# Peptides against a protein of PDB entry 5EG6: the designs that were tried, part 88

Target 1, 151 residues: chain A of PDB entry 5EG6
Amino acid sequence: RLRSQTVSTRYLHVEGGNFHASSQQWGAFYIHLLDDDESEGEEFTVRDGYIHYGQTVKLVCSVTGMALPRLIIRKVDKQTALLDADDPVSQLHKCAFYLKDTERMYLCLSQERIIQFQATPCPKEQNKEMINDGASWTIISTDKAEYTFYE

## One batch from the design tools (peptide; made by RFdiffusion4, then SolubleMPNN)

Design b1_p25_4_s1 (from b1_p25_4, 13 letters changed)
Fold by OpenDDE base, seed 4:
Structure b1_p25_4_s1 (fold): chain B 151 residues (1-151), chain A 25 residues (1-25)
Amino acid sequence: as target 1 above (151 residues)
Amino acid sequence: SIEEYNEAVKDKKKKVKAKVVYPPL
Protein backbone atom coordinates (compact mmCIF):
# COMPACT_ATOMS: atom_id res chain seq x y z
CA ARG B 1 0.00 0.00 0.00
CA LEU B 2 0.98 3.61 -0.57
CA ARG B 3 1.33 6.24 2.12
CA SER B 4 2.62 9.78 2.40
CA GLN B 5 6.18 9.23 1.27
CA THR B 6 8.72 9.74 -1.45
CA VAL B 7 7.74 8.26 -4.78
CA SER B 8 8.99 8.16 -8.34
CA THR B 9 6.99 8.42 -11.52
CA ARG B 10 7.94 8.27 -15.16
CA TYR B 11 7.84 11.31 -17.41
CA LEU B 12 7.27 13.83 -14.62
CA HIS B 13 10.13 16.20 -13.87
CA VAL B 14 10.68 19.74 -12.65
CA GLU B 15 13.11 22.05 -14.37
CA GLY B 16 13.26 25.79 -14.72
CA GLY B 17 10.31 26.30 -12.44
CA ASN B 18 7.97 24.17 -14.53
CA PHE B 19 6.76 20.62 -14.75
CA HIS B 20 7.79 18.84 -17.92
CA ALA B 21 8.16 15.37 -19.35
CA SER B 22 11.35 13.34 -19.44
CA SER B 23 11.51 10.09 -21.34
CA GLN B 24 14.78 9.11 -19.71
CA GLN B 25 14.36 10.23 -16.13
CA TRP B 26 12.09 9.36 -13.27
CA GLY B 27 11.07 12.31 -11.17
CA ALA B 28 11.26 12.05 -7.41
CA PHE B 29 8.33 13.45 -5.49
CA TYR B 30 6.79 13.52 -2.10
CA ILE B 31 3.20 12.40 -2.20
CA HIS B 32 1.31 13.94 0.70
CA LEU B 33 -2.09 12.93 1.94
CA LEU B 34 -4.42 15.86 2.57
CA ASP B 35 -7.77 16.17 4.24
CA ASP B 36 -10.66 16.42 1.81
CA ASP B 37 -11.40 19.91 3.11
CA GLU B 38 -7.84 21.20 2.83
CA SER B 39 -7.74 24.35 0.73
CA GLU B 40 -5.37 25.10 -2.11
CA GLY B 41 -2.32 27.16 -1.21
CA GLU B 42 1.42 27.33 -0.88
CA GLU B 43 1.10 26.17 2.70
CA PHE B 44 -0.97 23.11 3.50
CA THR B 45 -1.48 20.59 6.25
CA VAL B 46 -0.61 17.00 5.49
CA ARG B 47 -1.37 13.72 7.19
CA ASP B 48 0.92 10.77 7.69
CA GLY B 49 -1.06 7.74 6.64
CA TYR B 50 -2.01 5.27 3.96
CA ILE B 51 -3.50 6.69 0.79
CA HIS B 52 -6.80 5.48 -0.61
CA TYR B 53 -8.27 6.10 -4.02
CA GLY B 54 -10.53 9.11 -3.96
CA GLN B 55 -8.38 10.98 -1.45
CA THR B 56 -6.71 14.33 -2.01
CA VAL B 57 -2.96 14.35 -2.45
CA LYS B 58 -0.13 16.79 -3.16
CA LEU B 59 2.83 15.97 -5.35
CA VAL B 60 5.89 17.96 -4.30
CA CYS B 61 9.18 17.79 -6.14
CA SER B 62 11.82 16.48 -3.77
CA VAL B 63 14.48 18.64 -5.40
CA THR B 64 12.84 22.00 -6.07
CA GLY B 65 10.01 21.96 -3.57
CA MET B 66 7.50 22.90 -6.26
CA ALA B 67 4.07 21.31 -6.17
CA LEU B 68 1.19 20.53 -8.46
CA PRO B 69 -2.29 21.65 -7.43
CA ARG B 70 -4.36 19.40 -5.22
CA LEU B 71 -5.06 16.10 -6.91
CA ILE B 72 -7.51 13.32 -6.30
CA ILE B 73 -5.87 10.00 -6.96
CA ARG B 74 -8.22 7.66 -8.80
CA LYS B 75 -8.11 4.03 -9.74
CA VAL B 76 -7.79 3.21 -13.42
CA ASP B 77 -9.51 0.38 -15.25
CA LYS B 78 -8.30 0.15 -18.84
CA GLN B 79 -8.86 3.67 -20.16
CA THR B 80 -11.33 4.77 -17.53
CA ALA B 81 -10.93 6.47 -14.19
CA LEU B 82 -13.11 5.08 -11.43
CA LEU B 83 -14.88 7.80 -9.47
CA ASP B 84 -16.04 5.77 -6.50
CA ALA B 85 -13.11 3.47 -5.78
CA ASP B 86 -11.87 3.96 -2.22
CA ASP B 87 -9.58 1.02 -1.53
CA PRO B 88 -5.91 1.53 -0.66
CA VAL B 89 -3.72 2.66 -3.54
CA SER B 90 -1.76 -0.17 -5.09
CA GLN B 91 1.75 0.66 -6.13
CA LEU B 92 2.64 -0.13 -9.74
CA HIS B 93 -1.04 -0.21 -10.63
CA LYS B 94 -2.13 2.49 -13.03
CA CYS B 95 -3.73 5.53 -11.48
CA ALA B 96 -5.02 8.89 -12.59
CA PHE B 97 -4.68 12.30 -10.99
CA TYR B 98 -7.81 14.39 -11.14
CA LEU B 99 -7.20 18.10 -10.62
CA LYS B 100 -9.47 18.93 -7.75
CA ASP B 101 -12.31 21.40 -8.35
CA THR B 102 -12.07 21.16 -12.14
CA GLU B 103 -14.42 19.86 -14.79
CA ARG B 104 -12.91 16.41 -15.21
CA MET B 105 -9.35 17.64 -15.78
CA TYR B 106 -6.58 15.10 -15.30
CA LEU B 107 -2.80 15.28 -15.21
CA CYS B 108 -1.64 14.15 -18.63
CA LEU B 109 1.52 13.51 -20.60
CA SER B 110 1.41 14.92 -24.13
CA GLN B 111 4.65 14.51 -26.01
CA GLU B 112 7.21 16.40 -23.92
CA ARG B 113 4.66 18.40 -21.95
CA ILE B 114 2.62 17.91 -18.83
CA ILE B 115 -0.88 19.23 -19.45
CA GLN B 116 -4.44 18.97 -18.26
CA PHE B 117 -6.65 16.56 -20.17
CA GLN B 118 -10.42 16.71 -19.94
CA ALA B 119 -11.99 13.34 -19.42
CA THR B 120 -15.35 12.53 -20.95
CA PRO B 121 -18.21 10.94 -19.06
CA CYS B 122 -18.95 7.31 -19.72
CA PRO B 123 -22.40 7.18 -21.30
CA LYS B 124 -23.57 4.06 -19.52
CA GLU B 125 -21.47 4.18 -16.37
CA GLN B 126 -21.80 7.29 -14.24
CA ASN B 127 -19.07 6.12 -11.88
CA LYS B 128 -16.44 6.20 -14.65
CA GLU B 129 -14.74 8.78 -16.82
CA MET B 130 -12.90 8.08 -20.05
CA ILE B 131 -9.24 9.12 -20.07
CA ASN B 132 -6.41 8.65 -22.53
CA ASP B 133 -3.24 6.64 -21.96
CA GLY B 134 -1.30 9.81 -21.24
CA ALA B 135 -3.43 10.37 -18.16
CA SER B 136 -2.53 6.98 -16.69
CA TRP B 137 0.40 6.97 -14.29
CA THR B 138 2.49 4.40 -12.49
CA ILE B 139 3.90 5.10 -9.04
CA ILE B 140 6.93 3.46 -7.49
CA SER B 141 7.63 4.04 -3.84
CA THR B 142 11.17 4.86 -2.83
CA ASP B 143 10.44 4.11 0.81
CA LYS B 144 10.03 0.74 2.40
CA ALA B 145 6.41 -0.24 2.05
CA GLU B 146 4.24 -3.26 1.68
CA TYR B 147 3.13 -3.83 -1.88
CA THR B 148 -0.51 -4.78 -1.97
CA PHE B 149 -2.57 -5.46 -5.06
CA TYR B 150 -6.27 -4.70 -5.14
CA GLU B 151 -8.46 -5.67 -8.05
CA SER A 1 -6.02 -2.30 7.24
CA ILE A 2 -8.48 0.53 7.46
CA GLU A 3 -7.99 0.62 11.21
CA GLU A 4 -4.26 1.01 10.79
CA TYR A 5 -4.91 3.80 8.33
CA ASN A 6 -7.17 5.64 10.71
CA GLU A 7 -4.70 5.35 13.54
CA ALA A 8 -1.89 6.60 11.36
CA VAL A 9 -3.61 9.73 10.09
CA LYS A 10 -5.89 10.89 12.87
CA ASP A 11 -3.43 13.00 14.84
CA LYS A 12 -0.21 13.06 12.83
CA LYS A 13 -0.31 16.38 11.00
CA LYS A 14 2.42 18.67 9.73
CA LYS A 15 2.57 21.75 7.57
CA VAL A 16 4.31 21.78 4.21
CA LYS A 17 5.18 24.81 2.12
CA ALA A 18 5.49 24.48 -1.64
CA LYS A 19 5.05 26.77 -4.63
CA VAL A 20 2.07 25.71 -6.72
CA VAL A 21 2.54 25.29 -10.45
CA TYR A 22 -0.44 24.72 -12.72
CA PRO A 23 -0.05 22.60 -15.84
CA PRO A 24 -1.37 24.21 -19.01
CA LEU A 25 -4.58 23.17 -20.70
Scores: peptide ipSAE 0.501, ipTM 0.794, DockQ to the pose 0.777
Fold by OpenDDE base, seed 3:
Structure b1_p25_4_s1 (fold): chain B 151 residues (1-151), chain A 25 residues (1-25)
Amino acid sequence: as target 1 above (151 residues)
Amino acid sequence: SIEEYNEAVKDKKKKVKAKVVYPPL
């Protein structure tokens, strides 16, 4: 369903050299698939192929070339991120972006800012972490640099 | 599996340059 390609995600865009939130716009990014052992850096090796949950990815702004740090894309079930899902990423479902090598930090929308949100362990289900709504993202494939929407 | 997939695409690599920006805590 989803591969290393240009995508849009709601409420995420780059302005002034930083990532910001927009209530009306979808930012356009290239999602790169990385090897699990790829190191963080301003230069990285990417792979071409379909993306699965649990894999490491890089989001790079299609306009500015600014990138978020390495992320692990995880499947979302209601208010939880699934730690063991490994099926192909579906654009029909919400996903979460775990910041790799952090203590349960996820990419999160908070008002007009993009921040890191710390997920809470789920005591009853060790394969799940509790996240908030701001940490759930929708990804849509696109060839456009920018998309404006109205609710 | 993830490992099988990664092995299948191991020869299809390219280098990308991008400045890293960290979101605040």
Scores: peptide ipSAE 0.495, ipTM 0.786, DockQ to the pose 0.612
Fold by OpenDDE base, seed 5:
Structure b1_p25_4_s1 (fold): chain B 151 residues (1-151), chain A 25 residues (1-25)
Amino acid sequence: as target 1 above (151 residues)
Amino acid sequence: SIEEYNEAVKDKKKKVKAKVVYPPL
């Protein structure tokens, strides 16, 4: 299970005031759980607790204090993001980060850059969106955590 | 339960300041 805490991920770090990709080092971030109605801003209210898929989170660089915009963390099934999954986030699964209030834009690794990637609707499965591999992330808690498999 | 825990700690909030950076399209 994942909660608001310090986490690490490959191919994401802050350098020169921007988010960059790196295969050589892991970026350290705070993942903060927000209320669903929390507004975007450089000051925001966070809460403790276990994070569920579908909830709003903030990724903040532990070194620079720079943050990505509000994200909805979504469960990934193969190359699809699940829109209605609400179980606790498992570190054993890849996840996707939907940029809140966008037209299906997801945090994506493209070569050595972090970009927004627009997911494609699944015509036969309205609860899924098609993403690419670059939009699937693996996060690892830097704190002691209990690993749980839910899918 | 996990839901009960989250609800219980919901009132335990703090303010965080962080400069927002938007990835390019």
Scores: peptide ipSAE 0.479, ipTM 0.780, DockQ to the pose 0.803
Fold by OpenDDE base, seed 2:
Structure b1_p25_4_s1 (fold): chain B 151 residues (1-151), chain A 25 residues (1-25)
Amino acid sequence: as target 1 above (151 residues)
Amino acid sequence: SIEEYNEAVKDKKKKVKAKVVYPPL
């Protein structure tokens, strides 16, 4: 299970005032759990707890203090984001970060850039959205982590 | 459920400040 804690990813880094991709450097971020009704802003209320899919989170760079906008963390099944998953986030499973209040925009790695990628609705599965591999993320905790596998 | 979990942890809140950066489209 993933709690509100410091996490790292090799392909997400802050440099020059922007989020970038790096295959060589690890970026350290704090993942904050927010209330579903928490407003966007540079000041926000966070809470501790085990993060579940479908919840609102903030990724804050531990070095620069820069944050991405509010994200909904979603479970990934192959190249689809699951819209209705609500189980605890697993560090052993891929996840996607939906930019809250957007038209299916997800945090995506494209070459060396971090961009927004628009997911495509699944025509036959209303509870899924089609994403690409660049929009699938693996979270690695830098703190004491509890690993739980969810199939 | 998400709602049940959110209610359970509602009292463990703190304020955080961070500059918001939007990734490009």
Scores: peptide ipSAE 0.478, ipTM 0.777, DockQ to the pose 0.643

Design b1_p25_4_s2 (from b1_p25_4, 13 letters changed)
Fold by OpenDDE base, seed 3:
Structure b1_p25_4_s2 (fold): chain B 151 residues (1-151), chain A 25 residues (1-25)
Amino acid sequence: as target 1 above (151 residues)
Amino acid sequence: SIEEYNEKVKDKKKKLKAKVVYPPL
């Protein structure tokens, strides 16, 4: 189960005032739970509790305090994001971050950059959208500020 | 730390501030 807390995800970190990617690093972030009706802004209201798929979250860098825009955390099944999953978020299970109020834009890793990737609708499966591997994220709870991995 | 975070947000609702950065398309 995932709660509003400090988490780490592979390849995501902040450098030079922007979000960047590194294959050797795990960035540390606060994941905040927002109300579904919370508006976008530099000031936002957070709540405590277990995070479920389909809920709105805010990722804030634990070091710089910079944040991504509001995201909806979605469950991933193979190469698809599930639109109707609402069970508690499972740590170490792949998830996707939909940029709220966009046309199917997801947080995506491309080379060493963090970009928005537009998912493709699944006509035969209306509860799914097709994403690429770069839009699939693995997160873990941590109290560490930074992790570096070597192969 | 997680403990510090939990202490900070233990109230049901709290206002926070953070600069928003949009990833490119």
Scores: peptide ipSAE 0.486, ipTM 0.773, DockQ to the pose 0.477
Fold by OpenDDE base, seed 2:
Structure b1_p25_4_s2 (fold): chain B 151 residues (1-151), chain A 25 residues (1-25)
Amino acid sequence: as target 1 above (151 residues)
Amino acid sequence: SIEEYNEKVKDKKKKLKAKVVYPPL
C-alpha cells in the first residue's frame, strides 16, 4: 500500500473507478517495472528485476485492476524529489511519483482526492525539485503482518 | 478487466492490461 506524508495519514485506494485517498481505507497495489521506452496504453509490457529510482513504473490496483499512467519513481529528501538518484527503491525512504512526459507533475494527495501537483524547480540545485507533503509517499509492503484499528 | 489482469499475473505473463485513470490537475 501507499500512504502520503501528511499530518493525517491517508492511504491510496480506488473507489468508484477512480483513485482516492482515505484515512480509514487502503488498497494493495502492484508496482510493475517498465522499459524506459514503453508507450502509454491499457496494454503494457512489464520487466522483471529490482526497481531503482529513476525507472518507469506502473501502479495497478489489486482490487479493481485500474492503473495510473506511467510514472517515474523518484527518491525524496526532505521536501525535494531527487532527479538523479538511481539506487534500489527502499521501503525505508520516502518516494515521489513523477507523471512521465509532463512538466514536473507529481502524484499528490489533496484532501481525499488524488491530483497532479506541479513541482517547483530548485534554483540552487538542478538535480532537485520542490514538492509538498502530499506528493511524498511511503511504500508499505503487504507481506508484513499488520493490525489496524478503525473508528 | 480485473480477472484478465489477475490471470496474466498468475501466469507470470509479461503483457498486462489495465484501464488507465488520469488524476486531475
Scores: peptide ipSAE 0.482, ipTM 0.751, DockQ to the pose 0.352
Fold by OpenDDE base, seed 5:
Structure b1_p25_4_s2 (fold): chain B 151 residues (1-151), chain A 25 residues (1-25)
Amino acid sequence: as target 1 above (151 residues)
Amino acid sequence: SIEEYNEKVKDKKKKLKAKVVYPPL
């Protein structure tokens, strides 16, 4: 399970005041848990606790202090984001970051850039949205005591 | 650094300030 803490993900980093992708380095971020009713802004209140899928989070660069907009962290099943999963976030599983208050826009790696990708609804499964591989992320805790390995 | 940032934000229910950057479409 994951809680508010410093984490790393492949490719994502901040340079020159913008979020960029790099195949050679990992960016370090603090993942903050927000209240569901927390508004978007340059000032926000964070909460401590275990992060569950479906909750609102802020990713803040540990170096520059720049942040992405509010995100909802969602569980990934194959190439779909689950809309109703609410169990604790597992570092063993890939996740997706839905940009809150958008029309199915997800944080996505495209070539060397971080973009928004619009997920496609699943007609037969209303609790799922189709995402591409670039919108599926792996989170690694920077706290050595929190490391979990997956085969 | 990671350590420096973590020290700043370790307090519970703290209000933080960060510039918001939007990824392009």
Scores: peptide ipSAE 0.499, ipTM 0.760, DockQ to the pose 0.388
Fold by OpenDDE base, seed 1:
Structure b1_p25_4_s2 (fold): chain B 151 residues (1-151), chain A 25 residues (1-25)
Amino acid sequence: as target 1 above (151 residues)
Amino acid sequence: SIEEYNEKVKDKKKKLKAKVVYPPL
């Protein structure tokens, strides 16, 4: 299970005031649980506890202190984000980060950049949105300051 | 540093401050 803690994910890195992709390094972030009614801002209130899919989170770079906008962490099934999943976040499964209050925009890795990717609605499955592989993330809990990936 | 940040977060302080960066479209 995932809780508000330091986590690491492949490719996500902060450099030059922006989020970038690094194929060789894992970024270290703190994932914070927010209340569903928490407003966007540079100042925010965090909660302790286990994170469930569908909850609002903040990813803060442990090095720079920069954060992404409020995200809703969603469960991924193959190439789809599940909109109604609410079970505890599993580090064994891929997840997606929906940018809260957007039109289906997800955090996405595209080549060497981190971008917003607009998911395609599933006409026959209202509880799913189609995402690309770049919008699927694997996160692991870590207490390490740095994590380098070696192939 | 990560250690400093983690230490700060572990404190009873529930309010955090971080610059928000929006990824491009």
Scores: peptide ipSAE 0.515, ipTM 0.784, DockQ to the pose 0.370

Design b1_p25_4_s3 (from b1_p25_4, 12 letters changed)
Fold by OpenDDE base, seed 1:
Structure b1_p25_4_s3 (fold): chain B 151 residues (1-151), chain A 25 residues (1-25)
Amino acid sequence: as target 1 above (151 residues)
Amino acid sequence: DIEAYNEAVKNKKRKLKAKVVYPPL
């Protein structure tokens, strides 16, 4: 289980006021849980709790204090993001970060840059969107928390 | 249990401030 806490993910870090990727670096971030109705802004309200897929989160750089826009953390199955998964986030599984209120834009690593990648709808599976490998992330908690495996 | 926990602490909230950075397309 993942809760609002400090986490790390490969490649993602902040440099020069922007989010960048590096094959040699892991960035440290605090992942915050937001209410689903929380608006975008430089000021936002966060809550304590365990994070579930489908919830809105903020990733804040622990060093610079800069944040990505509101993200919806989604479960990944192979090359697809699941739109309706709502189980607790597992560190054993890859996840995707949907940029909230966009047309299927996901946080993506591309050639050591962080970009937005537009997912492709799955015509036969309305609850899935096709993403690339660069849009699949692994989260590692840097804080002590109870962990439960969810297959 | 996790859902119950989240509901129990739903009133524990804090305001934070962070500059928002948008990744390019």
Scores: peptide ipSAE 0.468, ipTM 0.777, DockQ to the pose 0.828; fails the geometry check
Fold by OpenDDE base, seed 4:
Structure b1_p25_4_s3 (fold): chain B 151 residues (1-151), chain A 25 residues (1-25)
Amino acid sequence: as target 1 above (151 residues)
Amino acid sequence: DIEAYNEAVKNKKRKLKAKVVYPPL
């Protein structure tokens, strides 16, 4: 299971004040758990704890200290993000990062860039959104590697 | 239960500062 800690993810790093993609490098980030009502800003309050899908998180570069906007970490099933999953985050599963307070925008790898990708609603499943492969991420803990599988 | 868990960790908070960078569309 994943908690507020240092993690690594492929294709994400900070250079020149911006987030970039790297085909060969793994960026190191702090993943922080936020309260659901925490506002966006350069100053924010974090809490210790295990992260569940649906919760708000902050990714902060361990090197530069720069952060992405508030994200909601969501469970991924194939090419869909699950909107109502709330079980503990598993490092064995792919996840998606919804940019909070946007119209279905997700953190996405496109070629050499990190961009926002707009998910498409699933016509027959209101609790799912269709994402592309670039919006699916794998997180590896660099602090304490505990791998819990949840189906 | 997530709600119960959140309440339990609510008192273990700290304030951080980080520049926010928005990915392009």
Scores: peptide ipSAE 0.495, ipTM 0.805, DockQ to the pose 0.692
Fold by OpenDDE base, seed 2:
Parts: C-alpha cells; sequence; structure tokens
Structure b1_p25_4_s3 (fold): chain B 151 residues (1-151), chain A 25 residues (1-25)
C-alpha cells in the first residue's frame, strides 16, 4: 500500500521552474493526500494516511517545493484508467493522475516533456477512459513501505 | 470504504504551501 510519503520517479522531475521528464534522472516527490473537497491553491491542507484510488493527491517536488495541481490517482488497466476503482494504491501497479476538474486530462510523459493528455472515453465501458503509455506511472517509495500487489 | 477512511484520517491534517505549476496541453 502507498501512504502519503516521499516517492520517486525516473521520468518526472523539476528543472528550470517547470516539470520535466528524464530517462536518466530521478526525481523525488512527496505525494500528499487531500480531502476530496480541498480547493486548489498554493496553500492546502494535507492529511496522513494510506492512499486509495480515486482520492485527491498533491505531488510536491522535494527539491524545489513546486507542486502539480490537484490530481486524482486512478488505477490503470493496460491502456485504460479506471474511474471507479477505490482500493488501496499499489506501488507494484501502474497508475494515472487525472488533473482534477478537467475534461479527462491526465499527467503525461511526451518525449522529454510533462504535458496534459486528454483521455478518450471508452465506448463500451463507462467506468474506463483510454490513456496512452505516457500517462501510466509507476510509483516507487523512498520511505519504508509495505508493498501490496493488486491485480 | 473511502468515505469511512477519509473520516478516520481527517484529524491528521496539516497545512502546506507550494507553488502550483500547470503542465502544458
Amino acid sequence: as target 1 above (151 residues)
Amino acid sequence: DIEAYNEAVKNKKRKLKAKVVYPPL
């Protein structure tokens, strides 16, 4: 299970005041759990706890202190984001970060840039949205954590 | 459930400040 804690990713880091991607550099971030009703802003209230899919989170760069907007962490099944999954986040499973209050925009790696990617609704499955590989992320904890696998 | 979980952890709150950066479209 993933807790609100420091995490790392190889393909997300901050440089020059912006979020960038790198295949060679590791970025360290703190993933914070927010209340579902927490408003967007530079000041925000976080809570400690185990993160579940569907919850609102903040990714804050441990180095620069810069943060992405509020994100909803969603479970990924192959090339789709699951909209109704609410089980505990697994660090061994891919996830997607939906930008809250957007039209299906997800955090996405495109070449060496971090962009917003608009997911496409799944025609046959209302509880899924189609994403690309660049919008799928793997979270690796830098703290002592218990890893749980969820199929 | 998620609602019950949120209720359980609501008292472990703290305020933080961080500059928000929006990724481009």
Scores: peptide ipSAE 0.487, ipTM 0.798, DockQ to the pose 0.662
Fold by OpenDDE base, seed 5:
Structure b1_p25_4_s3 (fold): chain B 151 residues (1-151), chain A 25 residues (1-25)
Amino acid sequence: as target 1 above (151 residues)
Amino acid sequence: DIEAYNEAVKNKKRKLKAKVVYPPL
């Protein structure tokens, strides 16, 4: 299970005032849980707790204090993001970060850049969106945590 | 359970400030 805490993700770091990707560096970030109705801004309210898929989160660089916009963390099944999953986030699974209030834009790694990637709707499965591998992330807690598997 | 824990700490809110950076399209 994942809670609001310091985490690290592969390739993501902040350098020169921007988010970058590097195979040589791991960035340390706080993943903060937001209320679903929390507005976007440089000032935001966070709360403690275990993070569930479908919830709104903020990723804040532990070093620079810079943040990505509000994200909805979604469960990944193969190359699809699940829209209706609401179980606790597991570090054993890849996740996707939907940029809130966008047209299916997800945080994506592309050639050492962090970009937005537009997911494609699944025609036969309305509860899924097709993403690429670059939009699938692995989160590793930098604090002591228990790993729990959820289907 | 996890939901109960979240509800219990829901009122323990904290305001943070961070510059927002948008990834390019």
Scores: peptide ipSAE 0.467, ipTM 0.776, DockQ to the pose 0.834

Design b1_p25_4_s4 (from b1_p25_4, 12 letters changed)
Fold by OpenDDE base, seed 2:
Structure b1_p25_4_s4 (fold): chain B 151 residues (1-151), chain A 25 residues (1-25)
Amino acid sequence: as target 1 above (151 residues)
Amino acid sequence: SIEEYNKKVKNKKRKIKAKVVYPPV
C-alpha cells in the first residue's frame, strides 16, 4: 500500500474507477518495473526484480486493475525529491513519484483527491526539487488485499 | 547502476494490461 506523508495519514486506493485517498481505507498495488524507453499504454512490458530510485515504474491496483501513467520513483530527503539517487528502493524511506515526460509533476494527495503537483527547482541544488508533504509517499508491504479500518 | 541493473533483468519480461487513469492537475 501507499501512504502519503501528511498531518493526517491518507492511503491511496481506487474507487469508482478512479484513484482516491482515504483515511480509513487503503488499497494494495503492484509496482512494476519498466524499461526507460517503454511507451505509455494500456499494455506494457514489465521486468521482474528489485526496483531502484530513478527507474520507470507502473502502479496497478490489485483489485480493479487500474493504473497510473508511467512514473519515475525518486528518493525523498526532507521536503525534496532527489533527482540522482539510484540505490535500491527501501520501505524505510519516503519516496516521490514523478510523472514521466512532464514539467516536474508529481503524484500528490490533496484532501481526498489524487492530483499532480508541480515541484519547484532548488536554485542552489540542481539535483533536488522541492515537493510538499502530499507528494511524499511511504511504501508498505502487504498481502495485496484491500483493508478497511473501523473506529 | 540503473543501466547495469536493467541489463541483468532484460530476459525477465512479461506483458501487463491495465487501464490508465490520469490524475488532474
Scores: peptide ipSAE 0.475, ipTM 0.772, DockQ to the pose 0.608
Fold by OpenDDE base, seed 3:
Structure b1_p25_4_s4 (fold): chain B 151 residues (1-151), chain A 25 residues (1-25)
Amino acid sequence: as target 1 above (151 residues)
Amino acid sequence: SIEEYNKKVKNKKRKIKAKVVYPPV
């Protein structure tokens, strides 16, 4: 179960003022829980508590303090993001990060770059969106404020 | 529910400052 805390997100790190990815590098980030009505900005209000799928979060680099825009964390089932899952986030289970207030844009790894990937609607399952493998992430909780792992 | 949970935790808030970076499309 995840709370507003420091976690390791696979293949994600900050370099040169931008978010990048590596197949061999794990970066440490704070995942902050936001209210659903919290606005985007460089200053935001966070709360303590367990993070559930469907909630709004901020990913903040533990080293640089740089952040991605507001994200909705969603549960992943195979190659699909679940739109209606609301159970507590599980460690080591695949998840996806929807960029809030976009047209199905998800945080995606493409080679060494972090990009936005547009998911495709599932015509037979309205509660699901199809994502690629690069948009599926694994989260590991850590107590280390500054942590880098190389495989 | 998520709404009920958020209400219970609403009194434990703090401010965070962070530069926002947008990934390319």
Scores: peptide ipSAE 0.454, ipTM 0.750, DockQ to the pose 0.619
Fold by OpenDDE base, seed 1:
Structure b1_p25_4_s4 (fold): chain B 151 residues (1-151), chain A 25 residues (1-25)
Amino acid sequence: as target 1 above (151 residues)
Amino acid sequence: SIEEYNKKVKNKKRKIKAKVVYPPV
């Protein structure tokens, strides 16, 4: 189970004031749990506790202190993000990061870039949105400030 | 339980400062 803590995810890295992708490195981040009503800003209030799907989180780079905007962490089923999942986040499952207050924009890896990818609605399944593989993330909890991945 | 734990620590909060970076579309 995932809680507010230091985590590592493949490809996500911060360099030059921007988030970018590195196929050779894992970025180290602190994932913070926010209240649902927490506003966007450079200063925000965080809570301790176990993170559930559907909750608002902040990913803060452990090195630079830079953060992505508020994200809703969502459960992934194959190539779909589940909109109504609320169980505890499992590190064994892929997750997606919905950019809060956007039109289905998700954090996405595209080659060497981190971009926003617009998910496609599922006409027959209102509780799902179609995402690409680049928008599916694996999170590993760690106390490491930096992690390099070698295959 | 996880729910009980979260309730117990619900009132524990702190402030974090971090520059917000928006990925491109």
Scores: peptide ipSAE 0.500, ipTM 0.803, DockQ to the pose 0.913
Fold by OpenDDE base, seed 5:
Structure b1_p25_4_s4 (fold): chain B 151 residues (1-151), chain A 25 residues (1-25)
Amino acid sequence: as target 1 above (151 residues)
Amino acid sequence: SIEEYNKKVKNKKRKIKAKVVYPPV
């Protein structure tokens, strides 16, 4: 389970006022839970609680205070993002970050850049969108007490 | 339960200030 807390992910970090990718370092971020109706802005209201897929989140750099726009965290199944999953976020699985109010744009790692990647609809499965590997993220909680291990 | 926990803390809110950076397409 994942709650609003400090987390880290490989490659993503902030430098010079911009988000960058680095293969050699992990960025430290706070993942904030937002209400679904929270507006975009440089000031926003956050809530405590366990994060579920489908909820709106903000990733804020713990060092610089820079933030990405509002994201919807989505469950990943193979190379697809699930649109209707609403169970608690599992740190054991990769997730995708949909940029809220876009045409299927997802946070994506491309070489050394963080970009938006447009997912492709799945014709046979309306509840899924096809993403690439760069749009699949692993979240590591900085709270060791939240770690769960499986064989 | 997780749901019960979320209900309990639902009213706990605070304001955060952070400059927004948009990644390129």
Scores: peptide ipSAE 0.486, ipTM 0.792, DockQ to the pose 0.879

